# Peptides against a protein of PDB entry 8OXM, part 62

Target 1, 371 residues: chain A of PDB entry 8OXM
Amino acid sequence: FKAEFRLAGGVNLPKIIDCVGSDGKERRQLVKGRDDLRQDAVMQQVFQMCNTLLQRNTETRKRKLTICTYKVVPLSQRSGVLEWCTGTVPIGEFLVNNEDGAHKRYRPNDFSAFQCQKKMMEVQKKSFEEKYEVFMDVCQNFQPVFRYFCMEKFLDPAIWFEKRLAYTRSVATSSIVGYILGLGDRHVQNILINEQSAELVHIDLGVAFEQGKILPTPETVPFRLTRDIVDGMGITGVEGVFRRCCEKTMEVMRNSQETLLTIVEVLLYDPLFDWTMNPLKALYLQQRPEDETELHPTLNADDQECKRNLSDIDQSFNKVAERVLMRLQEKLKGVEEGTVLSVGGQVNLLIQQAIDPKNLSRLFPGWKAWV

## One batch from the design tools (peptide; made by RFdiffusion4, then SolubleMPNN)

Design b1_p12_1_s4 (from b1_p12_1, 9 letters changed)
Fold by OpenDDE base, seed 2:
Structure b1_p12_1_s4 (fold): chain B 371 residues (1-371), chain A 12 residues (1-12)
Amino acid sequence: as target 1 above (371 residues)
Amino acid sequence: MASIGDLIAEAR
């Protein structure tokens, strides 16, 4: 370890440390305090298992279908070390968060990211119809630009084409595996893109097993397939490479049902793995400082209700775990809304659900569904 | 708590 550390910003002031490996290579690491990295570590292990299944299948191996993984080392229940994803950028930073964001550079006459967010926040407590109308207005005046990521990074046409295919395959693989595992909180800061490979790295895996559906504003999409995500695929969008890679990933997941169920069952009943959504975590995920320009919440939360008997907690936990396993089994059988679908039918339904403006308009504004 | 993404953005 180098003697010096940098602070990453934010409320928890995580420490960036540089480590020299036994191989003489310098590696940056992020040391988080006051955060439980056990869920990230477990989800990374599940992603590695999914990658093993994808590498065993000839069709998915030929397509190089993989989920990008990073190293997580939990040190305690409230601290750990993350591998620094060197050469990655949050898609939100590239698209909207910087003064030189791609939307402002390529679409200077469109609504600003701030204007879009403000419009969606103003309707956050309104009807689904009002949310949909404002979302459509935002989308009309905020056109996708993520195609320019590969165009800026890869000037050679052959490399550009290869990297766009790598991106599309990464989106497909992570979308299907993320859906199977019920991965939520897929906002634009929780998805990194590798500037050399064009592959996605999903970070902050603290919402899994469909726990995003029990947030104060429920998640309404199976994965992030927003207009910019689609624009990065190029002219074919979801039709062609993406769809075929989703289908091939889903085939491998469905054919690995017993293995996936066994792994997830062991994890759900692991007393060291807290995957359940708690009210404080739910509030925290939907009260981001970036969304707080003007609302002082006078929430007097009376502390009185947290003494449920240990037996009732355990019975409630087991019932939630059983429900998660049942839903995972349904997904792996292709059961959607009580109907058994083919792989192509299931993938089609998931794509339609993910791109539906009605579903996207209902998401929490901090998810930035217009991006 | 900042997301890992926010921390990566702030650390650049």
Scores: peptide ipSAE 0.020, ipTM 0.551, DockQ to the pose 0.066; fails the geometry check
Fold by OpenDDE base, seed 3:
Structure b1_p12_1_s4 (fold): chain B 371 residues (1-371), chain A 12 residues (1-12)
Amino acid sequence: as target 1 above (371 residues)
Amino acid sequence: MASIGDLIAEAR
């Protein structure tokens, strides 16, 4: 390790450290404190397993279908080391940065990102009909620009085409794998894009196994397939390459049902792996930006070891784990809404659910469904 | 809790 560290910003002041490996290579690492990285580490292992399954299949291997992974080393229940995702940027930073975001640069006459957020916050407690109307108004006055990412980064037309194809494959693979695992909280800061490969890196994996559906504002989409995500695919959008890559990924996942169920079962019953949504985490994920000032509950978690009977907690936990496993088995059988679908039928349903403006308008405004 | 993304953004 080098003797010097840098502070990354933010509330937890994570430390950026440079390490010299035994190979003489310098590697940057992020030391995160006051956060539980065990869920991220577990989900990265599951992604590596999914990648192994995708590499064994000739059709998915030929298409280079992979979910991007990063190394996570938990050090304690409240600290760990992350691989520094060098050469990645949050899609939200590229798209909706207040100073130089792509929406401001390419669409200067559209609504600002702040105006869009404000309009959706004003209707947050309103009817689904009012949310839908305001969401449609926002979408009309905030047009997608993510096509410009590949155009800015890749000036050679042949490289540009290859990178747009890599992007589309990455979105397809991560969307289907993420859906199978019930990955939630896919806001624009939790998805990075690699500036060299155009592949997506999904971070902050703390909402999995459909726990996003039990949030105060439930998640209504299977994955992020918003207008900018689609615009990055180019003129064909969700048709052709994206759909075909989703189908090929889903075929491999369904054909690997026994392996995936066995792995997830071991993880769900691991007493060291807390994947359940707690009320404090749910409140934290859906806090209003305006409420950041007052609620530092230094809830000293020390005092309320209320001796809830261990038996009732265990029975409740087991029933939740069983429901998660049953729903995972249904997904891997192609059971959607009580109907058995073909791979093409299931993928089509998921795409339609993900792009439906009625589903998108119901999401928490912090998810930025108009982006 | 800043996302790893927010931390990467702030560290640039």
Scores: peptide ipSAE 0.019, ipTM 0.584, DockQ to the pose 0.063; fails the geometry check
Fold by OpenDDE base, seed 1:
Structure b1_p12_1_s4 (fold): chain B 371 residues (1-371), chain A 12 residues (1-12)
Amino acid sequence: as target 1 above (371 residues)
Amino acid sequence: MASIGDLIAEAR
């Protein structure tokens, strides 16, 4: 390891360290403290298994359908090391950076990202109708620009076309795998794009198994398929390549039901893996930027009173795990809202749910569903 | 709290 480290920003002040491998290659790593990386590590293992299934199938292998993975090494319940995703940028940084974001560069007369966020925060406690109206006004005055990512990075037309296809395939694979695992919507900063491959890397996997539905503002989409995500696919949008790649991914997942259920069952019952949403984590994930000053977690509340009978906690946990497994089995059978759907029918329903402005308008404004 | 993405953005 180099003797020097950089602090990354944020409350936990993670350390960026550089290490030289035995191969002489320098590798950047992120050391995160005060955070449990076990969930990220587990989800990366599940993604690797999904990739193995996708590589075994001829149709998904020919399409190069993969979910991007990174190395996670948990060191304790509150610390670990992450592989630095070199050559990636958060899609939020590319799109809505205050200085040079693509929306500001390509649409200087549209609403600013701040104006959009303010408008949606003002209606956060309002009716679904008022949220929808303001969301539509925001969408009208904040037009998609993510098509320009591939146009800026790939000047050769043949390379540009190939990379746009790689992006579309990556979105499709991650959307379907993410739906099966119940990742839900994703914050724009928790989706990285590789500047060389145009593939997505999903990071901070602290919400899985539909736990986003029990947040103070519940998630209403199966995965992130916002207007900019769709714009990055080009003129065909969700039709053609994206839809076909979703269908082929879903086909492999459904045909691998027994393997996926067995793996997830082992993980859900691992006493070392806490995947459940706790109230503090739920509040933290939907905290307002303005509230960052007051919630010093005085985690000095004495551990004494939660002698709730270990038996009642264990019974509650087991019932939640059983419900997650049942819902996973339903998804893998194509059971949606009590109806058995074909692969094409299920994928169509999920796409329609993900792009519906009524669903998007109901998301937590911090997730920026207009981006 | 900053997402891992915010940390990646700040570290650029």
Scores: peptide ipSAE 0.030, ipTM 0.690, DockQ to the pose 0.066
Fold by OpenDDE base, seed 5:
Structure b1_p12_1_s4 (fold): chain B 371 residues (1-371), chain A 12 residues (1-12)
Amino acid sequence: as target 1 above (371 residues)
Amino acid sequence: MASIGDLIAEAR
């Protein structure tokens, strides 16, 4: 390790450290404190398993369908080391950076990212109808620009076409795998794009197994398929390559049902793996940036009532784990809303749910569903 | 908490 470290910003001041490997290569690492990286580590193992299943199938292998993975080393319940995703940028940074974001560069007359966020925050506690109307106004005045990512990075037309195809495949694979695993919190900072491959890297995997549905503002979409995500696919959008790659990924997942269920069952019952949504974690994920000032926890919580018997907690946990496994089994059978769907029918339903402006308008404003 | 994404953005 180099003797020097950099602080990354934010409340927890994560440390960026450089390590020289035995191969003489420098590797940047992120040391995160005050966070439980065990869930990220477990989800990365599940992604590696999904990749193994996708590589065994000839059709998904020929399409190079993979979910990008990174190394996570949990050190404690409150600390760990992350692989630095070298050559990646958050999609939020590219799209909605305040200084040089693609929306500002290509659509200077549209609403700013700040104006969009403000408008959606003003209606956060309003009716679904009011949220939908404001979301539609925001969308009309904030047009997608993510097509320009590949155009800026890949000047050769043949390379550009190949990279746009790689992007579309990466979105499809990660969307279906993410849906099967119930991956939530897919805001624009939790999705990186590789500047060389155009593939997505999903980070911060702390909301899985549909635990996003029990957030104070429930998640209403199966994955991120917002207007910018679609715009990056080019003129065909969700049709053709994306849809076919979703279907081929879903076919492999459904045909691997027993393997997926067995692995997820082992993980859900692992006493070292806390995948359940804690109320404090739920509040934290949907906290406003402005509310950071006043939560001095005067933890004068009188210790009296939290002696709920350990037995009631364990019974509650087991019932939640069983429901997660049942829902996973339903997804892998193509059971949606009590109906058995074909792979094409299930993928179509998921795409429609993910692009529905009524679903998108109901998301937490911090998720930035207009991007 | 800064997302890992925010940290990657700031470290560029």
Scores: peptide ipSAE 0.025, ipTM 0.660, DockQ to the pose 0.061

Design b1_p12_2_s1 (from b1_p12_2, 8 letters changed)
Fold by OpenDDE base, seed 1:
Structure b1_p12_2_s1 (fold): chain B 371 residues (1-371), chain A 12 residues (1-12)
Amino acid sequence: as target 1 above (371 residues)
Amino acid sequence: DDIVKELQSLLE
């Protein structure tokens, strides 16, 4: 390792280190403390399996449908090493950076990202009708700009077109795989875009198996398909390439049901893998920016021996795991709301749910559903 | 083992 480190920022102060491998190649790594990387590591293994299935199918292989992965090495229950995704930027940083974000640059007369967040936070505890009205006002005064990512990065028209297609395919693959695995909505800082490939990298996979539905503000979308995500696809939006890539990905997932169920079953019953949502994690994921000052994690929550009988904890865990497996099986059969759908019908329902402004208006304001 | 100890020492 080099003796120098850099801070990546954020509450946990992750350290960026540069390492020379035995192959003489320099590699940047992110060392995280106070964070459990086991879930990220497990989800990367599941993504690699999904990629293997997608590469075996001729139609998905021809379309180069892949979910981007990164290396994760958990070192303890609270530490690990991540591959630094060199040449990536968070989509939130590109879109809504306070200094030079694309919304500020291309839409200087629109609401600021702060004004949008404030308006949506003011209605957070209001009715769904009031949330919808304010969300529509925000959307009218905060127009999508993510089309400009590919236009800024790829000046050659032929390269620009190919990279926009690569982006669209990456969104489609990650959306369908993410839906199957129950990743739900994704914070804009937890979606990286590669500045060379235009492919997405999903990081911080701490919400999986629909655990976002049990948050204090439950998720209402199957995946993130917000207006900027759609704008990056260009003038066709969700139609054409995106829809076809979703359908072909879903077809491979449904045809691989037995393999997917078997692997997820092994992971859900792994005693070293806690995928369940706990109240502290739920509070942290939906913390208000104003509340960042007072929650010193006095993790001196004494292990109050809630001697819940080990039997009752195990029975409750097993019932949650069984429910997750049942819901995964339903998804892989195309069972939505008690109805069996075709691949095209299921993909259409998921797209409509993901782009519905009524669903988007109900999301946690911290996740910025207007972006 | 030594790499894990080195990385742990960076987290302290």
Scores: peptide ipSAE 0.018, ipTM 0.526, DockQ to the pose 0.031
Fold by OpenDDE base, seed 3:
Structure b1_p12_2_s1 (fold): chain B 371 residues (1-371), chain A 12 residues (1-12)
Amino acid sequence: as target 1 above (371 residues)
Amino acid sequence: DDIVKELQSLLE
């Protein structure tokens, strides 16, 4: 390793290190402390398997449908090393950075990102109708700008077109694979975009197997398909390329049902893989910025007292794992709300659910559903 | 082993 490190910022102060491989190549890595990277590592292995299935199919291979992956090496239950995704930026950093965000640059007369967040926080405890009305007002005064990402990065028109197509394919593949796996917590900081490829990299995979539905504010969308995500696809939006890529991805997933069920079954029953939502994790994920002052969880609470009867925990865990497997099997059969759908029907339902402003208005304000 | 110890020392 090089003797010098840099801080990446954030609460856990992750360290960026440069290492020289046995091949003489320098590689940048992110060392995280006080973070459990086991779930990220497991989900990356599942994504690699999904990519293998997509590469075996001629129609998905021709379309270059892949979910972007990064290397994860867990070192302990609280530490690990990540591959640094060089040349990526969080979509939230590009869109809603306080100083130089694309919304402020291209729409200076719209509401600020702070004004939008404040308005949605004020109605957080209100009715779904009041949330919907305020969400529609926010959306009217905060217009999408993500089309400008490809326009800023790719000045050549032919390159611009190919990169917008790569983006649209990446959104489609990650949306369908993420839905099948029940991937949650898809806020604007957990989705990176590659500045060279225009492909998405999903990070922080700590909410999977629909555990986002049991959060204090449950997740109401199958994946992130917000107005800016759609704006990045250009004038066709969710129609044409995006829809066709979703359908072809879903077709491969459904035709690979036995393989996907077997993999997920092994993972759900791995005693080293804690995928279940706990109350402390749920509180952390939906903490208000104003509440940051008091609840430093001194995770100094002794490991001793949660020796609740192992037998009752095991029976409850097994029943949750079985429900996750049954729901995964339903998705892979095209069973939605008790009805068997075609691939096109299922993909259409998921798109409609993801873009529905009634579903988007119900999300936790920290998810930033107006972006 | 040595790499894990070196990486652990970077987390302290």
Scores: peptide ipSAE 0.017, ipTM 0.513, DockQ to the pose 0.030
Fold by OpenDDE base, seed 2:
Order: structure tokens, then sequence, then C-alpha cells
Structure b1_p12_2_s1 (fold): chain B 371 residues (1-371), chain A 12 residues (1-12)
């Protein structure tokens, strides 16, 4: 290792280290403390398996449908090393950075990111009707700008068009794979964009198997398909390329039902893989100040081993695992709200749920549903 | 082992 490290931003102050490999290549790595990377490592393996299924199918292979993956090496229950995603930026940093964010640059007369957040925080404990009205006012005065990402990075029109297609395909693949796995906590800092490929990299995979629905503020969308995410697709939005790529991804997932169920069953019953939501994790996810700059003292959550009787834990755990497997089987059969849907019908329902302002207005303000 | 200890010492 080099003797010097840099701090990355964020509540846990991860350390960026430079390593020289046995091949003489320098590799940047992110060392995280006070974070359980085991769930990230397991979810990256599931994404690699999904990529293998997508590469075996001719229609998804022709479209280059893949979910981006990164290397994770867990060191302990609270520490690990991540591959530094070189040439990636959080979509939140590009869009809503306080100094030079794309919203401020392209829409200087709109509400600031801070004004939008403040308005949504003021109604956080209000009715769904009041949340919806304020969310619609915020959306009216905070117009999407993510189209400018590809326009800034790719000046050649042919390259620009190719990269916009790569982005749209990446959003489609990650949205459907993420929905099947019940991936939550898809806030704007947990989604990186590659500045060279225009593909998305999903990080912090600590909310999976629909555990976002049992948060104090439940998740109400199947994936992130907010106005800026759609704006990055260009004039066609969710129609055409995005919809077709979602349908082709969903076809492969549904046709791989037995394989996906078997894999997820093994993972859910792995005693080393804690995927369940606990109250401390729920509080941590929904009390995070959005401004990574405030050094909130990390409350040492002492591992109070709640010595629940082992027998009652095992029976409750098994019933949760069985419900997760049943819901995964329903998704892979196209069962939504008690109705069996075609691939096109299921994808259409998921798109409508993800873009519905009523669902978006109910999310935790820290998710930034207006971005 | 030594690499893991070195990385753990960076987290302390």
Amino acid sequence: as target 1 above (371 residues)
Amino acid sequence: DDIVKELQSLLE
C-alpha cells in the first residue's frame, strides 16, 4: 500500500488507498469502516449470475444488457475493501451539488435543491394529500436537467447518441433486476454514473428482498425512475428503448425462475448473510442527514445481542424467508396485486408505479424523489 | 493475514 490515504466524503469517512498489485499496476481502493460489506458482496454475486443469464439470451446479449458490478472484499462484519469505481460520479453530485450542480447551472431560476428538501421535510409528518400537493409544487419549480450529462461528456453527436442508448439500457436492466431482487434505498448517492460509458453502478446494497417496505417510511416504488432518470433517456423518455429493454430483461428473469429461486433460497438461509431489517439499521437509513459534510458522531450501536430465545428467532426468520421466496416466485410468474400479467403488462405496471407522483411523494425526503 | 491487519489498523 502507499503510506498516504485520502478521505472520501460521507458519514463513515471511508479511506481511499492506492495499492500496487503484483502486476505493477496501481489500483485505487476504498476502505470502509463501520459498514457491513457482506450484503454488498453477496448482491454483487447475484448481479454476476443475472449478467450470465442475460449473456446467454440472444436478444439481451444483442442489446448488451448488463448490470454493472464492482469488487467487494469484506474484512469483518463492520469493515471491508471496495474496488474504486474510477471515472464514476454519484448522480446526486452531478445533479444537486450545492456549488456547481446541473440544476443550478441549467435552471438558476428554479428552486434550489435545499429549498426542495426543506419543503418536503416540512410535510414529512403530514397527510399523503399534503405531501402530494407540496411534491407537485416542488416538481413544477424544479425541472429535470439530466439530459445535459451526456451532452457535456460526449460532444460528438454519434457518440452522444450511443452513450444515451447505453444509459437507457443500463437503467432498464438495473431497474428490472433490482425489482426482482427487491432492491431498496435507491437514493441519488447510491447510484453512480460512469463518465465514459454512461452506465449506472448501484452501490450500498444493504436494502434487498423488499426490506425497504418495512422501513418507518415505507418504500412505495419498485425502482428509481424519477424525472431526472427519465430525462437522461432523452425525448422518448420511458417509451421505446427503455420499455423494450425492461421487457427483454423481464423475459430472461421469468424464464430463469427455477435458477433464481434456487440461488435466492440458498442466500436467504445462509447463516452468514444477514439480509433482515433491524430497528437500528432502519433508524440509520432514515435519520441520515443528506449533507454528507456534517460530522455526526456515529452512535456506537453497541451490539446488544438481543438474546431472543433461539427457537423463536428461527421460526420467525423462516417465516420471513418463506414470504420473500413466495413474493419472488410471484414476481417471476408475473403476479402483481393478485393478477397474472404478461411481460409487457407487468413492465407497464412497474413503470407506472415508479413514475406515479403519489408514490414518489410518499417516499422519505432523503430519497429525493423530485430529482 | 498481514494485509488484513494493516487494513484493520487503518479503520481504528
Scores: peptide ipSAE 0.020, ipTM 0.543, DockQ to the pose 0.033
Fold by OpenDDE base, seed 5:
Structure b1_p12_2_s1 (fold): chain B 371 residues (1-371), chain A 12 residues (1-12)
Amino acid sequence: as target 1 above (371 residues)
Amino acid sequence: DDIVKELQSLLE
């Protein structure tokens, strides 16, 4: 390894290290501390399996439908190494960077990202009606700009068109596979975009199997399909390419039900894979920026070994695992709200749920549903 | 083993 490291921004101060491989190639790696990368590693393996299923189908293979994956090496229960996704940027960094974000550059008269966040935080404890009204006001005064990503990066019109299609296909594939796996915490820093391919890379996979629904502020959308995500698709939005790629991805997932259930069952019952949401993790994911100042970890939180009887923990775990498997089976059968839907009907319902401003207004303000 | 220790020492 090189002796020099860079700090990546964020609460956990991840270290970017450069290493020279045995092949003489220099590779960047992200070393995360205070984070359990085992879930990321497992979810990357599931994504690789989904990619294998998508490559076997002629229609998804022709469309190059894939989820971008990265290498994860867990080192401990609280540390690991990630492959640095070279040539990627968080969509949040491009869109809502404090200094030179695309919203500020292209829409200087709109609300700032800070004003939007403040307005939504002020109503966080209010009624759903008040949240919806403020969310609609925020959305009216914060217009989408993500179309400019492809326009800035791809000056040739033919390349621009191809890359916008690659983006739209990547959003479709990751949205449907993410929904099937119940992937949560899809905030704007957990989604990277590749500056060369226009494909999305989903990172921080620590909320899966619908565990986002048991957060203090429950997740109300199946995937991120916010106004900027849609704006990046261009004039057709969710219609045409996106919808067709969602349908073809869903068709492959539903036709692979037995394989997906078997894989997820093995993972859910793996004692080394803690996928369950714990209260501390839930608080951490929905922590307010203002609360960062007072949580000096006084190391003296006594290990009150809550001697939860091993039997009651095991019964509670097994019941949650069974419920996750049942819900996964329902999704793969097209069962939504007790009704069996066609692939097109199921995809349509998911798109409508994901773009519904009533659902978006109910999300945790840190998720930035207006972006 | 040594690589893991080196990487762990970067987290301290």
Scores: peptide ipSAE 0.019, ipTM 0.505, DockQ to the pose 0.033

